# Peptides against a protein of PDB entry 8OXM: the designs that were tried, part 335

Target 1, 371 residues: chain A of PDB entry 8OXM
Amino acid sequence: FKAEFRLAGGVNLPKIIDCVGSDGKERRQLVKGRDDLRQDAVMQQVFQMCNTLLQRNTETRKRKLTICTYKVVPLSQRSGVLEWCTGTVPIGEFLVNNEDGAHKRYRPNDFSAFQCQKKMMEVQKKSFEEKYEVFMDVCQNFQPVFRYFCMEKFLDPAIWFEKRLAYTRSVATSSIVGYILGLGDRHVQNILINEQSAELVHIDLGVAFEQGKILPTPETVPFRLTRDIVDGMGITGVEGVFRRCCEKTMEVMRNSQETLLTIVEVLLYDPLFDWTMNPLKALYLQQRPEDETELHPTLNADDQECKRNLSDIDQSFNKVAERVLMRLQEKLKGVEEGTVLSVGGQVNLLIQQAIDPKNLSRLFPGWKAWV

## One batch from the design tools (peptide; made by RFdiffusion4, then SolubleMPNN)

Design b2_p29_4_s1 (from b2_p29_4, 17 letters changed)
Fold by OpenDDE base, seed 3:
Structure b2_p29_4_s1 (fold): chain B 371 residues (1-371), chain A 29 residues (1-29)
Amino acid sequence: as target 1 above (371 residues)
Amino acid sequence: KLEELLKEQKERLQNILNNMLEAVEKLNS
């Protein structure tokens, strides 16, 4: 281990540690200090299985549809070493870094990322109507710039085009796989972009199976498809390549229903895989900057074995697990709001839900739905 | 302590993986 560490951006301030392997190669490792990396490790296996399904299908294989995976070595319940993908950056770091962020560089007259966050925090406890109005004002004065990522990194037009396609395919695959698995907490620090491949790497997979919907501020979008995410696709936006890649991914997921249900059933009932949302985790994910001072969770996880009656916990757990499986089965059948949709209809609904400014305005301000 | 914790976490992950693999193998049989 090198004695030097860097802080990655974000609330958790993960330490980036450069490790020299036994092979003499330097590997950048992310040490998360508070996250259950077991969830990440398990979800990486699920992603590998999804990738296997996507590689078996000719249409998804031809499109090179994959969800990027990373190696996770959990060190503890709250610590582990992520093999940090060398040459990845959080999309938030590229877009909304206060000094060198793409928004400041390309849109210097727009609202700062801080001004946007402040405006949305001021209305956090307000009506949905007030949130929507302020969100629209923020969006009008904070225009997307993520198109410049590929333009900065890939100067050759043919390479640029291929990388923009790789990005668009990666967004599509991860969005649909993420929706099927009910991935939440897709804030701009939990999504990395590979500077060489233009593919996304999703990290911090602790909000799964739609547990984001039971947060104090519930998640209202199926995946992150915000204006910058769309801007990175170029002039076609969500149309053409993105939509087709979503449809082909969804088709493979729906055709793999039995396999996916079996995998998720094993995970939901695994006593070692804590996927359930707890109040402390919910508070942590939606912590206000003002609340940073008091919650030193020096709460040893050991001592509050509150003897909640094992029977009531088990019954509540089983009911939640059954509901998750039922909802997964609905998704894989194309059942949305009690209606059976075609793959194209389901994908269209999900895209519309994800880009709806009414849904986006209702998200927790820390999610940065204007980015 | 860290090595023991790493070993325990590896064994837990390996058990989850094995259970997933066995479940998928049973579907293919």
Scores: peptide ipSAE 0.026, ipTM 0.571, DockQ to the pose 0.020
Fold by OpenDDE base, seed 4:
Structure b2_p29_4_s1 (fold): chain B 371 residues (1-371), chain A 29 residues (1-29)
Amino acid sequence: as target 1 above (371 residues)
Amino acid sequence: KLEELLKEQKERLQNILNNMLEAVEKLNS
């Protein structure tokens, strides 16, 4: 370990530690001091298993459909070392960084990211109609710019085209697998893009198994497919490559039903894997930026060993686990809203749900659904 | 077989975890 650490930006002030391996290679490691990296680590293993399934299928293998994984080493319930995804940047940092974000650079006359956030926070407790109207106003005055990521990073047109395809495939694979695992929407800081491969890396997997639906502001999208995410695909948007890659990924997931159910069942009943949403986690995930200052919960580590010892807690847990498994089975059968859909029909429904401005307008404003 | 693999990976992960915790704790001391 080098004696020097850098603070990564963000509320939790993660420490970036440069480690020299026994091979003499420097590896950056992100030390998160407050996040339960066990969930991330377990989810990375699930992603590796999904990647194994995708590599076994000829159509997904030919398309190189993979979820980018990183080494998570969850050091404690509240600390861990992530292998920092070297050569990655949060999409939120590229898009909406205060100084030189792509929106400010390419769309200087649009609303600022702060103005958009403010407008959406003002209507957070309002009707769905009011949220939708303000979201549409925000969207009109905050046009997508993520196409410029690949254009800035890949100057050669042939490389640019290949990288845009790699990005599109990565979004498709992560979206469908994310839907199957119930990851829901993802904060823009929790999606990294690799500056060399244009592939996405999903970090901070603290919401899984549709637990985003039980947040104070429930998730309304199956995955993040916001306007900037779509803009990064280029002119075709969600059509063509993205849709086909989603369909081929979904086909592999549905054909792997037994394997995926078995994996998720083991995880849900693992006493060391806390996937349940708790009120504190819910508050943390949907905190307002203004309230960030004072809530240092000096919640001592000891009280979260609320041993599942109360029969009523165990019964409630088991009922949630059973519901998650039932819903996973439905998804893997293509059951949406009580109807059995084809792979193409299911993927189409999910894409439409994910891009619907009505659904996006209902999301927690802190997650910036207009980006 | 999958359960065993998950268990082995979890134990391996947990061991790597503990070793890195000790390393980070030593870096903060």
Scores: peptide ipSAE 0.019, ipTM 0.479, DockQ to the pose 0.028; fails the geometry check
Fold by OpenDDE base, seed 1:
Structure b2_p29_4_s1 (fold): chain B 371 residues (1-371), chain A 29 residues (1-29)
Amino acid sequence: as target 1 above (371 residues)
Amino acid sequence: KLEELLKEQKERLQNILNNMLEAVEKLNS
């Protein structure tokens, strides 16, 4: 280990540590000090299994449909070492960095990211109608720019086209697998883009199995398919390559129902894998900027063993686990709102839900649904 | 300590992966 560390940007100020391996290769590692990396590590294993399923199918293999994975080694419930995704940037940093974000560079007369966030926070407790109106005003004055990512990084037109297709395939695969695993909406800082491959890397997988629906502001989209995410696909948007890649991914997932149920069952009942949403985690995930000031680290959670009867916790846990498995089985059967859909019908419904401004306007403003 | 913790957590993750693989193998047998 080198004694030098760099701070990565972002709220949690993760430490980047340079390590020389036994192979003499220098590897950057990110040390997270507050997040439970066990969930990330387990979800990376699930993604590897999904990738194995996608590689076995000829159509998904030919389309190179994969979820990008990274190496995670959790150290404790609150610490771990992950292989730093070298040559990746958070999409949020590229899009809405305060100094040199793509929105500011390409759309200098649009609302600032701060103005958009402020407007949406002002209506956070208001009606859905008021949220929708303000969201539409924000969207009108904050136009998508993510098309410029591939244009900046890939100057050769043939490479540019190939990388835009790689991006579109990566979004499709991660969206459908993310929906199946119930990852829901993803914060813009938790989606990295590889500057060489244009593929997405999802990090901070602390919300899975639709636990985002039980947040104080419930998620209303099956995955992040915001205007900038769509703009990165170029002029075709969600049509053509994206839709077909979603359909082929969903087909593989539905045809792998028993395998996916078995995998998720093993995970849900693993005593070392805490996937449940607790109130503290919910508060942390949807913390208001105003509330950042009062969470001094003085919550010594004294390990008051609340000896709540192990039986009642176990019964509540088992009921939640059973509900997750039932909902996963429904998804894998194409059951949406009590109706059995074809793969194309299910994918169409999910795309429409994900791009609906009414659903996007209802999301937690901290997750920046206008980006 | 850190290397031991890293080793222990890798072993735990490998056990979860093995349990998942064994469950899938049993399903395919």
Scores: peptide ipSAE 0.068, ipTM 0.646, DockQ to the pose 0.019
Fold by OpenDDE base, seed 5:
Structure b2_p29_4_s1 (fold): chain B 371 residues (1-371), chain A 29 residues (1-29)
Amino acid sequence: as target 1 above (371 residues)
Amino acid sequence: KLEELLKEQKERLQNILNNMLEAVEKLNS
């Protein structure tokens, strides 16, 4: 282990540790404390299964549609080593780092990331109308810059174009698969970009099966498709490549309905996989920056291994699991708001929901919907 | 202790994976 560690941004201040493997290769490892890395590990297996489905289909295989997976080695219930892909950076670190972030470099006269966050925190308890007005003012004075990621990393125009295409495909695949699995908490520190491939790596997979909708501030978007995410696609934005890759991914997911339902059913009833949102986790995910200064003592929540005995599954848990399965089945049938949609209609609705500034303005300020 | 804990967690994850694979195999048979 090298004595030097870097702090990755985010609430848990994950430590990046450079480890030399037994093969003599340096691997960056993210040591996350306090998070259940078993959820990440299980969701990586689900992503591998989704990748297998995408590889079997000729149209998705030709487009190289895959979710980037990482090796999770859980060390404990609350700690583990993420094999950090060497040469990944959080999109938030590139975009909104206080010293050298792309917004400050390319848009020095715009609002600072701190000013944007402060303005949105001031209206957090206000009406939806007041949140929308302040969000629009923030967006007007904080213009997207993520196009510059590929321009900085890939100087050759042919390589630049190929990498922008790889990025757009990665966003499309992860957005649709993330929507099917109900993946939440997609803030700018939970999404990494590979500096060599321009592909996204999604981390911190603890909010799944639409459990983001039951947070104190409910999630109002199906996936992250914010202005910087769109700006990274280039001049076509969500049209053309992104939309077609979403449609082809959704087609494979809908045609794999029985397989996906069976996988998710096994996970929902697995006693070792705690996917349910608890009040402490909900408070933790939506903590105010002012509350971070209180070192709440480690409540020794006893390591009561919630051995969910299969016999003691409360009728309340079964009803929540059944509702998750029913909603997954609806998504895989293209049922949205009681209407059956085509693949193109469903993908269009999801894109419109994800880019709607009314939906984005209602998100928790820590999600940074203006980035 | 750490190696034992790593082994136990790996075995738990392998059991979840096996249960998912067995469930998918039962659908294909």
Scores: peptide ipSAE 0.027, ipTM 0.588, DockQ to the pose 0.019

Design b2_p29_4_s2 (from b2_p29_4, 19 letters changed)
Fold by OpenDDE base, seed 2:
Structure b2_p29_4_s2 (fold): chain B 371 residues (1-371), chain A 29 residues (1-29)
Amino acid sequence: as target 1 above (371 residues)
Amino acid sequence: EKEKLLKELEEKLRNILENMYRAVEALNA
């Protein structure tokens, strides 16, 4: 290990450390503190399985549809080392960095990222109607700029086009795979973009199996398809390449139903894989400005084992696991809201749900649905 | 003035490029 570390951006200030391997090669590693990297490790294995399914299908293989994976070495429940994806940046850092974010550079007369966040926090406890009105005002005064990522990084037109296509494919694959697995907490700091490939890397995979829907502010979108995410696809937006890649990914997932169900069943009943939402995790993910003062780091999770009788915990766990498996089976059959949809119909519904400003306005302000 | 004109010209060139790429995507679809 080198004695020096760098801070990665974000609230948790993860440490980037340079390690010299026994092979004499320098490797950058991210040390996350306080996050259970076991959840990330398990979800990386699921993504590798999904990639194997996508590589077996000729149509998805030709399109190079993959979800990006990284190496995770969990050290403890609260610490681990992940392979830092060298040459990745959080989309939030590129878009809404306070000093030189793309919104400030390209749209200097728009609302600041801070003004947008403040306006949405002011209405957080208000009606859905008031949230919607303020969200629409924010969106009108905060126009998307993510198209400039590929334009800044790829000066050659042919390379630019290829990379924008790679980005669009990466968004499509990760959106559909993420939806099937019920991946939540897709805020702008949990999605990295590779500056060389334009592919997305999803990190912090602790909200899975639709556990985002049981948060104090429930998640109302199937995946992140916000205005900047769409702007990065270029002038076609969600139409054409994105939609077709979603449909082809969904087709492979639906045709792999038995394999996906079997793997998820094993994971849901793995005693080492804590996928359930707990109140402390919910508070941590959706900290209110009022609650920032009391979360001293000295919340030892005392094993206040809430001595809920072990029997009541186990019965409640089994019922949640069964419900997750049932919902996964419905998704893989194309059952949405009690109706069986075609692949195209299901993908269309998911896109409409993800871009609906009514759904986006209801999200927790920390998710930054206007970005 | 010159910097504003350069920015407007860059934006026009980007819009032309985006339209050309739309045409190429439509031809390769």
Scores: peptide ipSAE 0.026, ipTM 0.543, DockQ to the pose 0.012
Fold by OpenDDE base, seed 5:
Structure b2_p29_4_s2 (fold): chain B 371 residues (1-371), chain A 29 residues (1-29)
Amino acid sequence: as target 1 above (371 residues)
Amino acid sequence: EKEKLLKELEEKLRNILENMYRAVEALNA
């Protein structure tokens, strides 16, 4: 272990520690001191299984469709070591860093990231109509700039093109796999981009199986497909490569229904895998002031063992698990809103839901739906 | 300086976009 550590951004101030492995390789490790990394570890295993399915299919293999994975070593229920994705940056850090963010650099006359957030926080408890109007004003005065990521990192046009394709494929694969698994909390700090590959790495997998829909402010989008995410794809946006990669990923997932259901069933009933949303976790996700400076009081998670009767917990848990499995089966059959859709129809619906300004305006302001 | 850098960036962007269109056309041919 090197004696120097860096703080990664975020409320729990995770420590980045450089470790030399037994192989002599330096590996950056993120040490989270209070988060249950077991959920991240389990979800990484599910992603590896999805990658195995994607590699077996010729069409997804030819397109190099993969979800990026990282090694998680849980050390305890409240501690673990994440392999820090060396050469990755949070998309939020690139886009909306206070000093040198791409929005400030390329669009200096637009609203600041802080102004956008403030405007959306002011309407957080308002009507959906008021949220939509303010969101549209924010979007008009905060234009996307994520196209500049690949342009800054890849100066050679041929390399730039290949990297933008890799990005688009990574967004497509992670969006569809994330939708199938019901991944939530896809804010701009939970999505890293690899500065060499342009591929996305999804971190903090603590909201899964559509548990984002039971948050105090429900999640209204199937995945992150915000204006900057789309801008990174270039002039075709969600059309062409992205849509085709989504369709091919969805086809593999739907054709692997039995395997995916069996895997998720085992995980849902694993007593060591706490996937359920609890009130404390919900409060923690949506009460974070984003101000890096406020020492969040360490709410000791220990005190609110609400003595729910074990029998009522088990019956409620089983009903939630059954509902999750039923909803997963519906997704894998292409059942959306009681209608059976083709792969193309389902992917189209998901894209439309994810880009709809009405859905985006209803998200928690900390999700930064305008980015 | 900033305007010159912007113009150089726009020109690089144009050349990159044109090369990309050509590469997409060559992949669809």
Scores: peptide ipSAE 0.028, ipTM 0.523, DockQ to the pose 0.012; fails the geometry check
Fold by OpenDDE base, seed 1:
Structure b2_p29_4_s2 (fold): chain B 371 residues (1-371), chain A 29 residues (1-29)
Amino acid sequence: as target 1 above (371 residues)
Amino acid sequence: EKEKLLKELEEKLRNILENMYRAVEALNA
């Protein structure tokens, strides 16, 4: 290990360490502190299984539909080593970096990312109508720029076109698998883009099985399909390649219902895998920047009082697990709002839900639904 | 010559793409 470390951005200030392998190769590793990397590790295994299903199907294999995975070595409940996704950048860093973000570079007269966030935070406790109006004002004055990622990174037109297709396929695959697993909306810092492949890597998988719907500000979208995510697909947007890749991914997932249910059932009842949303985790995920100052580390809540009746906790857990399995089964049957949909109908509904500015305006402002 | 033509073609393709994007932006506005 080198003695030098770099801080990766973010609340937990994860340490990027460089290590020299026995092969003499330098490998960058991310050491996350305080985060339970078990959930990330488990979700990477589920993604590997989904990739296996996608590779078995001829249609999805021909389309090269895969979810990018990374190696996770959990060391404890609060520590682990991630294989750092070398040659990736958070999409949020590319788009809304304060110094040189693409919005500032290409749209210097638009609202700053800070102005957008401030406007949306001011209406956070207001009506849905007021949120929608302010969100539309923000969107008019903060136009998408993510098309420029591929244009900057891939100067050759043929390479540019192929990489934009790879991006679109990656978004489609991750969106549908993310919906099936209930990952919901993803913060722009938790979506990495590979600067060589244009494929997405999803990190920090701490919200799964629709637990984002029970947050203080519930998620209202099945996956992140914001204006910049769509702009990265180019002029066709969600139509053509994206839609067809979503449909083919959904077809494989629905046809693999028994396998997916069995896997998720084993995971939900694994005593080592805490996927449940707790109030502290909910508060952390939707903490206001202003509230960061007051959480002094003094919640040494003594382990003693959570000896509440193991039976009532187990019964509540089992009921939540059963509900998650039932909802997963519904998704895999194409049951949406009590109606059975075709693959095309289900994918269309999900796309419409994900791009609806009424749904986007209701998201937690910290997750930047205008980006 | 070929490299200059390639750069001019790349710049023309970029300008066409940017103009197509601007035209699509203007159609979606």
Scores: peptide ipSAE 0.023, ipTM 0.478, DockQ to the pose 0.011
Fold by OpenDDE base, seed 4:
Structure b2_p29_4_s2 (fold): chain B 371 residues (1-371), chain A 29 residues (1-29)
Amino acid sequence: as target 1 above (371 residues)
Amino acid sequence: EKEKLLKELEEKLRNILENMYRAVEALNA
């Protein structure tokens, strides 16, 4: 280990350490404190399994559909070592960094990220109608810029095109697998983009199996498909490559139903794997002060409604596990709202749900659904 | 002055790149 460490940004101040292996190679490692890396480790194993399924299918293999994985070594319930994803940047850092964020660089006359967040925080406890109106005003004055990521990183047009395709395929694969596993919306700091491959790396997998739906502000989208995520796909947006890659991924997942159910069942009943949402975790996820905003949302812990949604967690662990398995089985059958959909129909519904500004306006403002 | 000229040049380069990329997209669509 080198004596020097770098801080990765964020509230938990993870330490990037350089290790020299016995092979003389330097390897960067992220040492996280205060985070339970067991969930990340388990989810990486599930992603590896999904990748194996995707590599067995000719259509998904030809498209190189994979979820990027990283090595996780949990050391304790609150500490572990991650393989640092070298050459990656958080999408949120690229987009909305206060100093040099792409929104500020390309759209200097738009609302600041802070102004957008403030406006959405002011309506957080208001009606869905008021949230929607303010969200639409925010969106009108905060236009997408993520297309410029590939334009900045890949100056050769042919390379740029291939990398934009790689990005689009990565979003599609991670979105569908993320939906199947119930990862829900993903905070923009928990999505890394590889500066060389344009592929996404999802980190901090602390919400799985639709546990985002039982948060104080429930998730309303199946995965993150916000305007900047779409803008990174270029002019075709969610159409063409993205949709086709979603469909091919969903087809492989549905055709692998028995395997997926068996693996998730083993994980849900693993006594070492705490996937359930707890009140402290829920508070941490939706009260996390963003490094940029001194606005601590004083969610007074006395809001009886948040206590009610958290008191429904008193469902026996077994009943929650059974419901998760039932819902997973429904997803893998294409059952949405009591109707059996084709792969194309299901993927279309999920895309429409994910891009619906009504659904996006209802998300927790701290997750920046306008980005 | 120099910073203003650099910003104007950067904006022109962005516009050229975007137009080139749109042309490549249209050829590969």
Scores: peptide ipSAE 0.026, ipTM 0.551, DockQ to the pose 0.013; fails the geometry check

